# Peptides against a protein of PDB entry 4A54: the designs that were tried, part 22

Target 1, 94 residues: chain A of PDB entry 4A54
Amino acid sequence: MSVADFYGSNVEVLLNNDSKARGVITNFDSSNSILQLRLANDSTKSIVTKDIKDLRILPKNEIMPKNGTKSPSTNSTKLKSAETYSSKNKWSMD

## One batch from the design tools (peptide; made by RFdiffusion4, then SolubleMPNN)

Design b1_p12_8_s3 (from b1_p12_8, 8 letters changed)
Fold by OpenDDE base, seed 3:
Structure b1_p12_8_s3 (fold): chain B 94 residues (1-94), chain A 12 residues (1-12)
Amino acid sequence: as target 1 above (94 residues)
Amino acid sequence: ELEKKLKEALKS
């Protein structure tokens, strides 16, 4: 199994200095042992594999927080259930 | 364990 099999995976990398990086695996340079991540701000981070202490593969459902883009608050417009008041006007014509 | 496989791949 190669690193390429994990391209597109969202990962959290714990570095030897106890810092963390989160991003999508976009490339791996096997010759130089460099893992490339795309970060939430669309920038790229190159990590030397020897600096990796641990890593975790994040589930696909975790939205990588884009810095600064206000997630459009889905205003859950409460669909006011149109209570159809059927007022039966009983007009009794005498 | 996928993480283990990835770690192994990174060391290859």
Scores: peptide ipSAE 0.652, ipTM 0.925, DockQ to the pose 0.734
Fold by OpenDDE base, seed 5:
Structure b1_p12_8_s3 (fold): chain B 94 residues (1-94), chain A 12 residues (1-12)
Amino acid sequence: as target 1 above (94 residues)
Amino acid sequence: ELEKKLKEALKS
């Protein structure tokens, strides 16, 4: 069985530095021992196989947490609260 | 296990 048989699989890779990467296997460079993952943000991460400590295949039904695209925080322009100009107290002359 | 197969494939 080749790595190509796993193309399209969602995997979680634990690296030797204890970092984790999750993504879809898109390519494997056997000559250079580089595994390519497509991440949730559609970027590609290249991982040298020697740096892989552990790997698991995620079930198809596991909704990879869509890194919630930070909805562009619409910078709600702070509506400058209209300084309620205190209406000048009409001096009632006694 | 599929993970084992994948790991072996990565080493090849």
Scores: peptide ipSAE 0.658, ipTM 0.925, DockQ to the pose 0.561
Fold by OpenDDE base, seed 4:
Structure b1_p12_8_s3 (fold): chain B 94 residues (1-94), chain A 12 residues (1-12)
Amino acid sequence: as target 1 above (94 residues)
Amino acid sequence: ELEKKLKEALKS
């Protein structure tokens, strides 16, 4: 299987520093070993795979905490939509 | 186990 088969999956990533990140897998750059997550606040987080200690796949129905917040925002503020990071492969023929 | 598959995929 490829990482692309898991695009759209909710995951919790445990990092080597024991911090955690939760989000939807939106992209994977194999050349640079970067996993991109869309977080609950619609921001994106890029994680270098070497920094990953462990991970688990969450069910789609599981509520993910928003980054930087402990509770869902009551204010309907405009959130910046998560954008897929398009890293350029320095060895790409494209 | 899907997590195992994902972990392996991340190493590739």
Scores: peptide ipSAE 0.648, ipTM 0.924, DockQ to the pose 0.709
Fold by OpenDDE base, seed 2:
Structure b1_p12_8_s3 (fold): chain B 94 residues (1-94), chain A 12 residues (1-12)
Amino acid sequence: as target 1 above (94 residues)
Amino acid sequence: ELEKKLKEALKS
């Protein structure tokens, strides 16, 4: 199993300095041992693997605290289904 | 455990 199998996973990384980082795994540089996370603010954090003390994979249902970017209220424009009342005027020719 | 697998993959 490779790190690539975990791309897109949301993880919490505990570093050796006891700081924490949360983000989505976007890349891994095996040559330099660097794990890249996309953070909630859309920035990228590069973490050297030797600095990782522990990590946890967050369940998909954990709503990463979206910084209050208001979910764009998809104004569900109720496409008023124009009920085309095709009144079939059956013109009965008498 | 998936975390264990990820940790192993990171050490590889």
Scores: peptide ipSAE 0.656, ipTM 0.925, DockQ to the pose 0.737

Design b1_p12_8_s4 (from b1_p12_8, 6 letters changed)
Fold by OpenDDE base, seed 5:
Structure b1_p12_8_s4 (fold): chain B 94 residues (1-94), chain A 12 residues (1-12)
Amino acid sequence: as target 1 above (94 residues)
Amino acid sequence: KLEEELKQALES
């Protein structure tokens, strides 16, 4: 079986530095031993295979946490709280 | 396991 048979698979890679990467296998450079993952942000991460400590294949149904595209923070225009001008209480002179 | 097969493929 070749790495190409796993293209499109979602994987979690544990690296030797204890960092983790999650992504879809998009390519493998056998000459340089580089695994390419497409990350949730659509960026590509290249991982040298020697740096891989462990790997798991994620089930298709596991909703990769979409890095919540920060919904463009609609700059909620600070609705300037209308300073309720306290209407000067008309001093009813007794 | 598929993971082991993938690991082997990566090392080949």
Scores: peptide ipSAE 0.657, ipTM 0.924, DockQ to the pose 0.572
Fold by OpenDDE base, seed 4:
Structure b1_p12_8_s4 (fold): chain B 94 residues (1-94), chain A 12 residues (1-12)
Amino acid sequence: as target 1 above (94 residues)
Amino acid sequence: KLEEELKQALES
């Protein structure tokens, strides 16, 4: 499987520093080993894969806890299910 | 587990 197969999945990432990040997988840069997550506040977090200690995939129906961003963003922006990022097949499959 | 598949994909 490729990381692209998991685009739109909600994940919790445990980092080597024991911090946690929760978000939807939006992109993966394999060349630089960078995983991109869309967070509950609609910001994007880039995570270097070497900094990942562990991860779990959250059920689609699981209410992602709003990362304690101090500011209660009153905007309950429901983490819209990340539409499957159609990775442009750079490689024409003949 | 799907998590293990994702981990493997991230390491590839």
Scores: peptide ipSAE 0.634, ipTM 0.923, DockQ to the pose 0.660
Fold by OpenDDE base, seed 1:
Structure b1_p12_8_s4 (fold): chain B 94 residues (1-94), chain A 12 residues (1-12)
Amino acid sequence: as target 1 above (94 residues)
Amino acid sequence: KLEEELKQALES
């Protein structure tokens, strides 16, 4: 299994210095052993893998306490496909 | 299980 299989996963990383980082895995540089996380504030944190003590994958439904910035409710405006009912004018042949 | 797989992938 590759790290790429986990892209988009929300993780909590415990570092060797006992600090924690939470974010979504966005990239992994295998050549330099650098894991990139997108944080809640949309910033990116780069973590050297040797500094990782432990990690946990968070379930998708765990509402990370968003700091009160209203995540733009992607109102998926359900584009009601306007079914243009072409009323077939039944031309009555008289 | 998934965490261990991710750890292994990071160390590979």
Scores: peptide ipSAE 0.656, ipTM 0.924, DockQ to the pose 0.770
Fold by OpenDDE base, seed 3:
Structure b1_p12_8_s4 (fold): chain B 94 residues (1-94), chain A 12 residues (1-12)
Amino acid sequence: as target 1 above (94 residues)
Amino acid sequence: KLEEELKQALES
């Protein structure tokens, strides 16, 4: 199994300095042993694997505080199609 | 456990 099989997984990483990082696995550089996480604030954190003390995979249903990516309210500006009121030119044939 | 598999993959 490769780290790539875990891309998109939400993980909590405990570092050797006892700090924790939570994020989605987005990339792994095997040559340099660097794990990349996307954090809740949409920033990225690169972690050297040797600095990892422990990790856990978070349940999919765990409401990570989604920084509410405000779904761009596609303000569908309903382009009010200017109803061209065709002025009925009543040609009064007198 | 998936976590152990991930750890192993990271060490590979």
Scores: peptide ipSAE 0.658, ipTM 0.925, DockQ to the pose 0.656

## One batch from the design tools (peptide; made by RFdiffusion4, then SolubleMPNN)

Design b2_p13_1_s1 (from b2_p13_1, 6 letters changed)
Fold by OpenDDE base, seed 2:
Structure b2_p13_1_s1 (fold): chain B 94 residues (1-94), chain A 13 residues (1-13)
Amino acid sequence: as target 1 above (94 residues)
Amino acid sequence: MLKELEEKLNKEY
């Protein structure tokens, strides 16, 4: 698979300096060999591929610390089911 | 360099 097939994947990158970065792959610059990660704080980190010692793909079930993007409180607007009272006009035919 | 990154990604998939 190409690098582009992994866009949106959550990864942990181990760098040659033994530092680690975790983020979502958002872009890859093939000309400069730069991998772009979106971090948990919504910042972007650019990593030169030559500085990558190792990389692992994090399983989707690993609760990324979702920055508590407050799920917009779906105000359950209790759409009161407008009881369409079908006015059965009981036509009393006389 | 691209090939190396692809190899790393494909190894973990």
Scores: peptide ipSAE 0.468, ipTM 0.875, DockQ to the pose 0.778
Fold by OpenDDE base, seed 3:
Order: sequence, then structure tokens, then C-alpha cells
Structure b2_p13_1_s1 (fold): chain B 94 residues (1-94), chain A 13 residues (1-13)
Amino acid sequence: as target 1 above (94 residues)
Amino acid sequence: MLKELEEKLNKEY
């Protein structure tokens, strides 16, 4: 497969300096051998391919932690089932 | 360079 077949994939890149970058592959500049990643903060990081020691494709279910999206803590408001107290209205007929 | 990147990507796929 070509590099373009991996556009949109989440990857972890290990660089020769032992630093790591995680992002979505958005573009590859073949003329300059530059891989572009979109990071969790929506910034773009350009990586020269010669500086890549190793690369891992991340599973689709791995949500990159966006710094700002507080996963809504679904406060499971335990809907306390309002016990409908059936008040027996004793209608005394007179 | 391109071939090396493609090789790495294809190895992980």
C-alpha cells in the first residue's frame, strides 16, 4: 500500500531521539520526505521521515485525549424511582 | 525514504 492509503490513521511515531509523537496522518510530502500529523490539540506536526525510528498504527477505538473535551462525566443521576406512594383516598360516601 | 516509510506502515498493517 502507498502512504496515502494510511491517511486518517492514528499513529504513534518513535523518533531517533527517543521522543514520541501521536497523531493522525494528514499528508505526506514526497518531495521533501515530510510526514504531517494532526495532534490532539489540532496543531500540525511535521516529521522528516529519516528521523523516524519506528511507527505503530493505533487501534481505531483509541480516542486521542483532546485536552479540552471534558468527557462529560455522565453523572449517572440515579433516577431514584419516585416510589409513587399510592395514597389510598378512602372516599367515605356518605 | 518513501519506500522505507511505506515498508514501516505496511509492516504494522
Scores: peptide ipSAE 0.468, ipTM 0.874, DockQ to the pose 0.731
Fold by OpenDDE base, seed 4:
Structure b2_p13_1_s1 (fold): chain B 94 residues (1-94), chain A 13 residues (1-13)
Amino acid sequence: as target 1 above (94 residues)
Amino acid sequence: MLKELEEKLNKEY
């Protein structure tokens, strides 16, 4: 398969300096041998392929560690069903 | 270089 077949895949890249990058493969520049990853903060990281020691594809269920931006706990505030008080205003027309 | 990246990706797939 080509690199393009892996666009949209979540990957962990281990670099030769032992640093790691996690992101979605968004592009590959074959002319410059640059792999582009979209990171969790929506920024783009460009990685020269010669600097890649190892790469693994992350399973879809691996929650990218969102930086501790509290996923807003959707406190399912139970929208208290507004009891439609049908106030039958019996307008007694005198 | 391209071939090496493809090889790494295909190995993990």
Scores: peptide ipSAE 0.468, ipTM 0.874, DockQ to the pose 0.754
Fold by OpenDDE base, seed 5:
Structure b2_p13_1_s1 (fold): chain B 94 residues (1-94), chain A 13 residues (1-13)
Amino acid sequence: as target 1 above (94 residues)
Amino acid sequence: MLKELEEKLNKEY
């Protein structure tokens, strides 16, 4: 598969300096060999491919670790369905 | 470099 086939995949990138980056693959610049990741904070990180030691594809259900936030227990907060306020404004013209 | 990245991605898939 091409790199483009992995767009939208959540990945963990291990860099040659042993630092890690996690994000969604959004783009690849083939001319400059730069992989772009969207991070959990919605920022974009550009990584030069030569600096990549290893890469793992993360499962879709793996909540991107927000820096420092405890894995929020998936308390299914019941999104209360916004009750469609049927504004029956019955303007009775008397 | 593209081929190397593709190889890494395909290995994990």
Scores: peptide ipSAE 0.465, ipTM 0.873, DockQ to the pose 0.772

Design b2_p13_1_s2 (from b2_p13_1, 5 letters changed)
Fold by OpenDDE base, seed 1:
Structure b2_p13_1_s2 (fold): chain B 94 residues (1-94), chain A 13 residues (1-13)
Amino acid sequence: as target 1 above (94 residues)
Amino acid sequence: LLEELERKLNEEA
């Protein structure tokens, strides 16, 4: 499955600096490698994927951010599947 | 990076 298939999922992200963020995946910018989360206060947090140490999908029985079912922004980036990406050596690191 | 992120997500799904 592509990252876009997980839009709307509530996730916990552990960063390399040991900080954590919880939110709903709303967008992924493939050009800049930025994952966007909508937080509980309806603000948006942008996370550079290089800084992600670990990630887990939260079960539905846990507290979810407000408007967790809100659709991604119209400016969402189309993502290529991992299989398609692996066949192309366009980027040195991705 | 995209591949790694997709891998992490798929492992949790």
Scores: peptide ipSAE 0.511, ipTM 0.889, DockQ to the pose 0.613; fails the geometry check
Fold by OpenDDE base, seed 3:
Structure b2_p13_1_s2 (fold): chain B 94 residues (1-94), chain A 13 residues (1-13)
Amino acid sequence: as target 1 above (94 residues)
Amino acid sequence: LLEELERKLNEEA
């Protein structure tokens, strides 16, 4: 499967510095190798692929709560575009 | 790097 097939997946990313990030995959910039995650507070985090040590796909029943809002339902698969980084995917295999 | 990310994702799928 391609990276695009995992858009909408809730993931936990372990970085090389042993920090962790959890979010929904919203985009991948192949030209810069940047993975974008939407976090629980609806902010966007950009992660350089080379900084990823490990990745885990979280089960669908694990809901990420939003700050001050109702938790998204497990049946919601709608993706929201990033506010800070929004670019058309240029697909290239590298 | 794309292939590396895809490998990691597919290993967890």
Scores: peptide ipSAE 0.525, ipTM 0.890, DockQ to the pose 0.725
Fold by OpenDDE base, seed 4:
Structure b2_p13_1_s2 (fold): chain B 94 residues (1-94), chain A 13 residues (1-13)
Amino acid sequence: as target 1 above (94 residues)
Amino acid sequence: LLEELERKLNEEA
């Protein structure tokens, strides 16, 4: 799979300096080899790929201790299945 | 570098 297939994934990145960054993959700059993460505070962190020592994908059910910032409400737009109301016009003739 | 990143991601998927 390509990097783009992982857009929206929550990841923890271990850098070569042993620091860690956690966020959602939002973009990859192929020209500069820069991975962009959206952090919990809604800021964007740019990470140079060469500085990445390791990476793990966080499971969806792992309750990140969200400091009270509301999980982006995945507005699960319930695709309300448009019940095609087939109104059969039953013309009752008198 | 792209290949290395993709490898890391795929190993964790």
Scores: peptide ipSAE 0.537, ipTM 0.892, DockQ to the pose 0.837
Fold by OpenDDE base, seed 2:
Structure b2_p13_1_s2 (fold): chain B 94 residues (1-94), chain A 13 residues (1-13)
Amino acid sequence: as target 1 above (94 residues)
Amino acid sequence: LLEELERKLNEEA
């Protein structure tokens, strides 16, 4: 499966510095290898994939409160990718 | 790096 197939998935990312981030995958910038997560407070966190040590997909039944909204894991909505990346026809696989 | 990310994701799927 491609990264795009996981858009909308709720994940926990463990970084190389042992910090963690939890959020919904909203986009992947293949040019810069940056994974974008929407956090519980509706902010966006950009993570350089090189800094990712590990990740896990959170169960759909796991309660992860969003900013006053239902967890996307239970009611996954189609995420709209940023138009900025529509110009790239093929993702660089590096 | 894309490949590595996809690998990690698919391992958890």
Scores: peptide ipSAE 0.518, ipTM 0.890, DockQ to the pose 0.691; fails the geometry check

Design b2_p13_1_s3 (from b2_p13_1, 8 letters changed)
Fold by OpenDDE base, seed 1:
Structure b2_p13_1_s3 (fold): chain B 94 residues (1-94), chain A 13 residues (1-13)
Amino acid sequence: as target 1 above (94 residues)
Amino acid sequence: MLKKLEEKLNKES
């Protein structure tokens, strides 16, 4: 299971300094080992993985501060295939 | 480092 499998999950991160951060996992930079969280105020917090003491996934029923952008259910908007009206330019051979 | 994070996440899943 990869970190990407948890994108969009609401998590609480306990840091080695005993500070806590809550947010939605938006990205993981594997090159720098940095976890990115979107916070309730829509700001982004970057956390170095080595500084993480513990991490828990918050249950969906926990009062997420309401500004949790509901992960837009990817309504698979069926891209209605734009019917390319092939205007048959009837080349009138006069 | 990645492995440690994945292990923590996997424990909660």
Scores: peptide ipSAE 0.193, ipTM 0.768, DockQ to the pose 0.778
Fold by OpenDDE base, seed 5:
Structure b2_p13_1_s3 (fold): chain B 94 residues (1-94), chain A 13 residues (1-13)
Amino acid sequence: as target 1 above (94 residues)
Amino acid sequence: MLKKLEEKLNKES
């Protein structure tokens, strides 16, 4: 199995310094032993594989916390078009 | 180093 088989997979990387990184595997540079992750903020992080203590593949259902691009809740604010029912007050001038 | 990464990935698959 090649690292390329995991391109596009969400992973959690535990580094030797006990820090964690989560992202999608976008590339692996075998010559330099660098794993490239795309992070939730669309930035890229390059990790030297020697610094990796552990790596796990995240299940597809784990919503990588998209940093708050709050999906604009299409609060379809139903602009209730206030149909200003102009009640034609027919003021009948008698 | 590649082998080590592949081994780790293979353990998760």
Scores: peptide ipSAE 0.170, ipTM 0.751, DockQ to the pose 0.566
Fold by OpenDDE base, seed 3:
Structure b2_p13_1_s3 (fold): chain B 94 residues (1-94), chain A 13 residues (1-13)
Amino acid sequence: as target 1 above (94 residues)
Amino acid sequence: MLKKLEEKLNKES
């Protein structure tokens, strides 16, 4: 499996200096052994692969906090339970 | 160097 198969994947990279970087794999320069990540702030970070201690693929459900995208406020549409007021119209005939 | 990255990625896939 090639590195290109993981383009667009969210990853966490642990560096040899114990720092962490999270981002989307956008490119890999095989000639220079440089992995390029797009970070949450839309900046790019280039990482030399020799400096990578560990790398894991993040599950798709881990929303990287984009600063500006308002999480769609789940408007909890309170389904107001339509209280079916059973109006018992007791028509008392007299 | 590429082999090490590919090996790490292959462990996750």
Scores: peptide ipSAE 0.159, ipTM 0.741, DockQ to the pose 0.721
Fold by OpenDDE base, seed 4:
Formats: C-alpha cells, sequence, structure tokens
Structure b2_p13_1_s3 (fold): chain B 94 residues (1-94), chain A 13 residues (1-13)
C-alpha cells in the first residue's frame, strides 16, 4: 500500500525525541521524505520521516475532542448517476 | 526511508 492510501486518516506520530504529533495525513513528499499533517488547530506540520520512531492510525471511534475538524467528508463522489433525461420530445404535430 | 514508513502503515491496516 502507498502512503497515499492513508490520506485523510487520523494518526499519532511518535518522534525520535519522544514528542508526539496527532493529525490528519494530508500529503507525503516522496522526494524529500516529508509527511504533512493537519493538526487540530488547522495548522500544518511537516515531519521528516527519518525522525519518526512510530506511527499508529487512530480508530474512528476515539472521540478526539471534536475541535471542529470536520472529518474530511469522504466526498463520496456521488457519481451523480447521469439521469438520462429521456426527454421524450412529444412532437405535438399541430 | 519510504519502505520503513510504508511498513509501519501496512502493519496498522
Amino acid sequence: as target 1 above (94 residues)
Amino acid sequence: MLKKLEEKLNKES
């Protein structure tokens, strides 16, 4: 699985200095090996992957204090079923 | 380095 498969997941990152960061994975820069997290205060934190000691995915049911980080609505791209408007042009011949 | 992160993520999935 790619790191991209975890975009939108809420994670706890343990760093080599024993500090912790919690946030949503928003991006991964493979060229620079940088993981980007969105924090509860809507700020972004960039973490160099070499500094990561451990990472865990937080279960959805852990009541993170809802500071209003709207769970990224999985924009279920409602495939708007193209309602084929079969507009039957009833050509009323007058 | 990528392998280590992916391995950690794969263990949690």
Scores: peptide ipSAE 0.199, ipTM 0.773, DockQ to the pose 0.741

Design b2_p13_1_s4 (from b2_p13_1, 7 letters changed)
Fold by OpenDDE base, seed 1:
Structure b2_p13_1_s4 (fold): chain B 94 residues (1-94), chain A 13 residues (1-13)
Amino acid sequence: as target 1 above (94 residues)
Amino acid sequence: MLEKLEEKLNKEA
């Protein structure tokens, strides 16, 4: 699986300096090898992958401090089928 | 570097 397959996963990253970061994977810059995490305070942390000693994926049931960011309920806005009013342009050939 | 990250992620899934 690619890194992109893990977008949205909550992870704990252990860095080489023994510091830890916890957040949701939001992006990966392959050109610069930078992993981006969204933290609990909605800030973004950029981590150079070479600095990662270890990581674990946190179970969904771990009470992430629900900052009540309501997952945007994808209100499936029913695309109202545009009733194509077939305006029959009756070309009356009189 | 990418390989290392992917390996770690795949190991934990």
Scores: peptide ipSAE 0.461, ipTM 0.869, DockQ to the pose 0.820
Fold by OpenDDE base, seed 3:
Structure b2_p13_1_s4 (fold): chain B 94 residues (1-94), chain A 13 residues (1-13)
Amino acid sequence: as target 1 above (94 residues)
Amino acid sequence: MLEKLEEKLNKEA
């Protein structure tokens, strides 16, 4: 398969300097041998392929940690069950 | 260089 077949894949790249980068493959420049990754912060990182020591494809279920998405505080507003007080209107017959 | 990248990708898939 060509590199283009892996566009959209989440990958972890180990560089020769032992640093790691995680992102989605968005582009490959074959002329310059540059792999482009979109990172979790929506920035782009360009990696020269000669600097890649190792690469692994991450499973689709690994959610890239989005820094800023405040998990919606599910304020579980305990819907206090409205106790329907059945006011028995005792109709007193006169 | 391209060959090395493709080889790595194909090995992991």
Scores: peptide ipSAE 0.463, ipTM 0.870, DockQ to the pose 0.712
Fold by OpenDDE base, seed 4:
Order: sequence, then C-alpha cells, then structure tokens
Structure b2_p13_1_s4 (fold): chain B 94 residues (1-94), chain A 13 residues (1-13)
Amino acid sequence: as target 1 above (94 residues)
Amino acid sequence: MLEKLEEKLNKEA
C-alpha cells in the first residue's frame, strides 16, 4: 500500500533523536520526503522521513485525547430520503 | 526513503 492509503491513521513516530510524535497522517510530500501529522492541539508537524527510526499505527480504541482524532466520521450522509410529500393539491373547485 | 516509510507502514498494518 502507498502512504496515501494511511491518511487519517493515528500513528506514533519515533525519531532518530529518540523523541516521539503522535498524530494523524494528513499528507506526504514525496518530492521532499516529508510526512505531515496533525497533532492533538490541531497544530501540524512536518517530519523528514530520514529522521524516522520507527513507526506504529495506534488502534482506534486507544483513548487518544478526544480533541484531534475525530475518526473520520463517515458522515454517512444520511441521504435524507427527500420524502417527496406529494401534497395532492385537492383543488376543491367550488 | 519513500520505500522505508511504506515498509514501516505496511508492517504495522
């Protein structure tokens, strides 16, 4: 699978300096080899791929602080079935 | 570099 197949996934990235970053994959710049994460505070962190030592995908049920990982609400666009109320205009001709 | 990232992601999937 390509990196794009993991957009929206919550990940923990271990960097070569042993620091960690946790966030949702929002973009990957293939030209510059930069992975973009959205963090819990809604800020964006750009990580150069060469600086990544390890990566893990976090399970959906791991209580990340609620703010950032809105599971893509598959807005099931409730196709509001436009109940076409056929208002039969009963024209009472008096 | 891309291959390394994809490999890591695919391993964890």
Scores: peptide ipSAE 0.460, ipTM 0.869, DockQ to the pose 0.849
Fold by OpenDDE base, seed 2:
Parts: C-alpha cells; structure tokens; sequence
Structure b2_p13_1_s4 (fold): chain B 94 residues (1-94), chain A 13 residues (1-13)
C-alpha cells in the first residue's frame, strides 16, 4: 500500500532522538520525504521520514483526546422496552 | 526514504 492509503490513520511515530509524536496522517510530501501529522491540538507537525525510527498505527477505538471534540453525547434514547404484548390468544372454548 | 516509510506502515497494518 502507498502512504496515501494511510491518510486519516492515527499513528504514533518514534523519532531517532527517541521523542514520540502522535497524530493523524494528513499528507506526505514525496519530493521532500516529509510526513505531516495533525496533532491533538489541531496543529500540524512535519516529520522528515529519515528521522523516523519506528511507527505504529493506533487502533481506531483509541479516542485520541481531541481537545474539544465533545464526544457526541449519543443521547442514548432509552428505547422504551417495547412491552412485549403477550397477546395471550385467549382461545375461547366455545 | 519513501520505501522505508511504506515498509513501516505496511508492517503495522
């Protein structure tokens, strides 16, 4: 797969200086070999590929604490338990 | 350099 196939993926990048960066892959500059990450604070970090020691893709369920994205309060509309109308077919023995 | 990045990404996918 190409780098572009991973756009939108949340990644943790380990740099050669042992620092780490976490963000969403937003772009890759192939001419300069620069990977762009959108960080949790909505800033963009540019990383030169040669400075990357290791990389891991974070699972989608790992809620990056987006500063300020209120998790849409899924108003769990309590589906009122549909009262199972047990239609007791009262067989009238006639 | 591109190859290295792609290799890393593909390894983790």
Amino acid sequence: as target 1 above (94 residues)
Amino acid sequence: MLEKLEEKLNKEA
Scores: peptide ipSAE 0.464, ipTM 0.870, DockQ to the pose 0.890

Design b2_p13_2_s1 (from b2_p13_2 with E2L E5L I10L)
Fold by OpenDDE base, seed 2:
Structure b2_p13_2_s1 (fold): chain B 94 residues (1-94), chain A 13 residues (1-13)
Amino acid sequence: as target 1 above (94 residues)
Amino acid sequence: ELTELLKKALEEE
């Protein structure tokens, strides 16, 4: 298991100065021990791993504050279920 | 180490 296995994970990082950062893990520089996060404003934040006090993975269902990408209102065109009236063929007995 | 923090975070989910 490597840090790369967590790329694309949304995380909250608690820093040693008690500040928090939230973002998606985009890269890790192992040589310099730098974690890169993509923030909600599409900016990147580089964090020295020595400055990290704690980290949590955010569940996928935690609504990242959607940047106002309007979820395309799938106009669920309520396909009117055309009730196909089964016209019972009244077989006229002749 | 970051790897240990990530492992711990995965165990807490």
Scores: peptide ipSAE 0.464, ipTM 0.868, DockQ to the pose 0.155
Fold by OpenDDE base, seed 5:
Structure b2_p13_2_s1 (fold): chain B 94 residues (1-94), chain A 13 residues (1-13)
Amino acid sequence: as target 1 above (94 residues)
Amino acid sequence: ELTELLKKALEEE
């Protein structure tokens, strides 16, 4: 089990200064002990892991910060198959 | 370690 197994998870991080950060885990630098979060405003926040007091994984149903990336509702745009009405207009060349 | 915090967080769900 590695930190990479949690990439894409939405988390709440409690810092040693009692501040909180919420975001999606996008990267972890093991060499520098830096956790990267994507925040609600699409910005990135780097957090030194030594500054983390506690961490909670947020359930998928909790309001992902709507980055207005609407999950494209895969509206299956029923690509109405453009019925290629091959109108065989037989242009009769007389 | 961050990994231990993440493991603990999974056990609490």
Scores: peptide ipSAE 0.460, ipTM 0.865, DockQ to the pose 0.155
Fold by OpenDDE base, seed 4:
Structure b2_p13_2_s1 (fold): chain B 94 residues (1-94), chain A 13 residues (1-13)
Amino acid sequence: as target 1 above (94 residues)
Amino acid sequence: ELTELLKKALEEE
C-alpha cells in the first residue's frame, strides 16, 4: 500500500501547530515529503509531512467541497487515448 | 511517516 492508493480521498489533516486543513489528496512528493491537497475553493495546499500530527479520512457523505470529484468508481475508465485523428488536410494546391 | 498515518486512518473507518 502506497500514498498513491489514497489519491482522491477527502481528508482532514491536523498539523503540529493544531491548525487543520481539509482537502482531496492530489499528489505526494516523496523526495521532498510534501503532501498536496486540493481545497474547497479549488486552490492547492502543500503540506510538509513532518508538520502532520494526525490525519483522518472523511466519509463520502460529509460535505465534500462540491467539486464533484466522483468517488473513483473502480470502473476502469480506460483513458481512451485521445486518438488524435490526424484529419488529412487534403491540401488541394491548384 | 505519512504512510502509517494513512493506514491508521483506514483502520478507523
Scores: peptide ipSAE 0.462, ipTM 0.866, DockQ to the pose 0.168
Fold by OpenDDE base, seed 3:
Order: structure tokens, then sequence, then C-alpha cells
Structure b2_p13_2_s1 (fold): chain B 94 residues (1-94), chain A 13 residues (1-13)
């Protein structure tokens, strides 16, 4: 089992300075012991693993705070049912 | 080691 098995996981990292970082694991530099997290604002944070006090994996249902991607307002344009008014063509007999 | 922290975190879920 390697750190790469956890790529794409949402994590909360508690640092030795009691600060927290939350993001998706995108990369790990084993040579320098640097963990890369993608944050909710799409920025990347690099964390030295020696500065990590604790780590938890977040459940998939904890929606990363979507910064303002406007949910496309599905303007439910109520397709007004085109009432096909049956124009009764009155056949005028000549 | 980071791998041990990640393994421990999986056991707590």
Amino acid sequence: as target 1 above (94 residues)
Amino acid sequence: ELTELLKKALEEE
C-alpha cells in the first residue's frame, strides 16, 4: 500500500501548529516528503509531512464547498403545453 | 510516516 492509493481522496489535515487544511490528495513527493492538496478554490497547497500531526479521510458525501458555480438555474421553462387548438376545419360543401 | 497516518485513518472510518 502506497500514498498513491489515496490519490483523489478528500482529507482533513491537522498540522503541528494546530491549523487545518482540507482538500483532495493530488500528489506526493516521496523524495522531499511533500503532500499536495487541491483546495476548494482550485489552488494547490504543499504540506511537508513532518508538519502533519493528524489526518482524517472525509466521506465522499461531504461536498467540498463548491465555490460559486452557480448551479445552472434550471429555469424550468414550464414548457407551456402548446394547447393544439384543434382548428375544426368546417368543410363548407359547395 | 504519512502512509501509516493514512492507514490509521482508513481503520477509523
Scores: peptide ipSAE 0.463, ipTM 0.867, DockQ to the pose 0.142

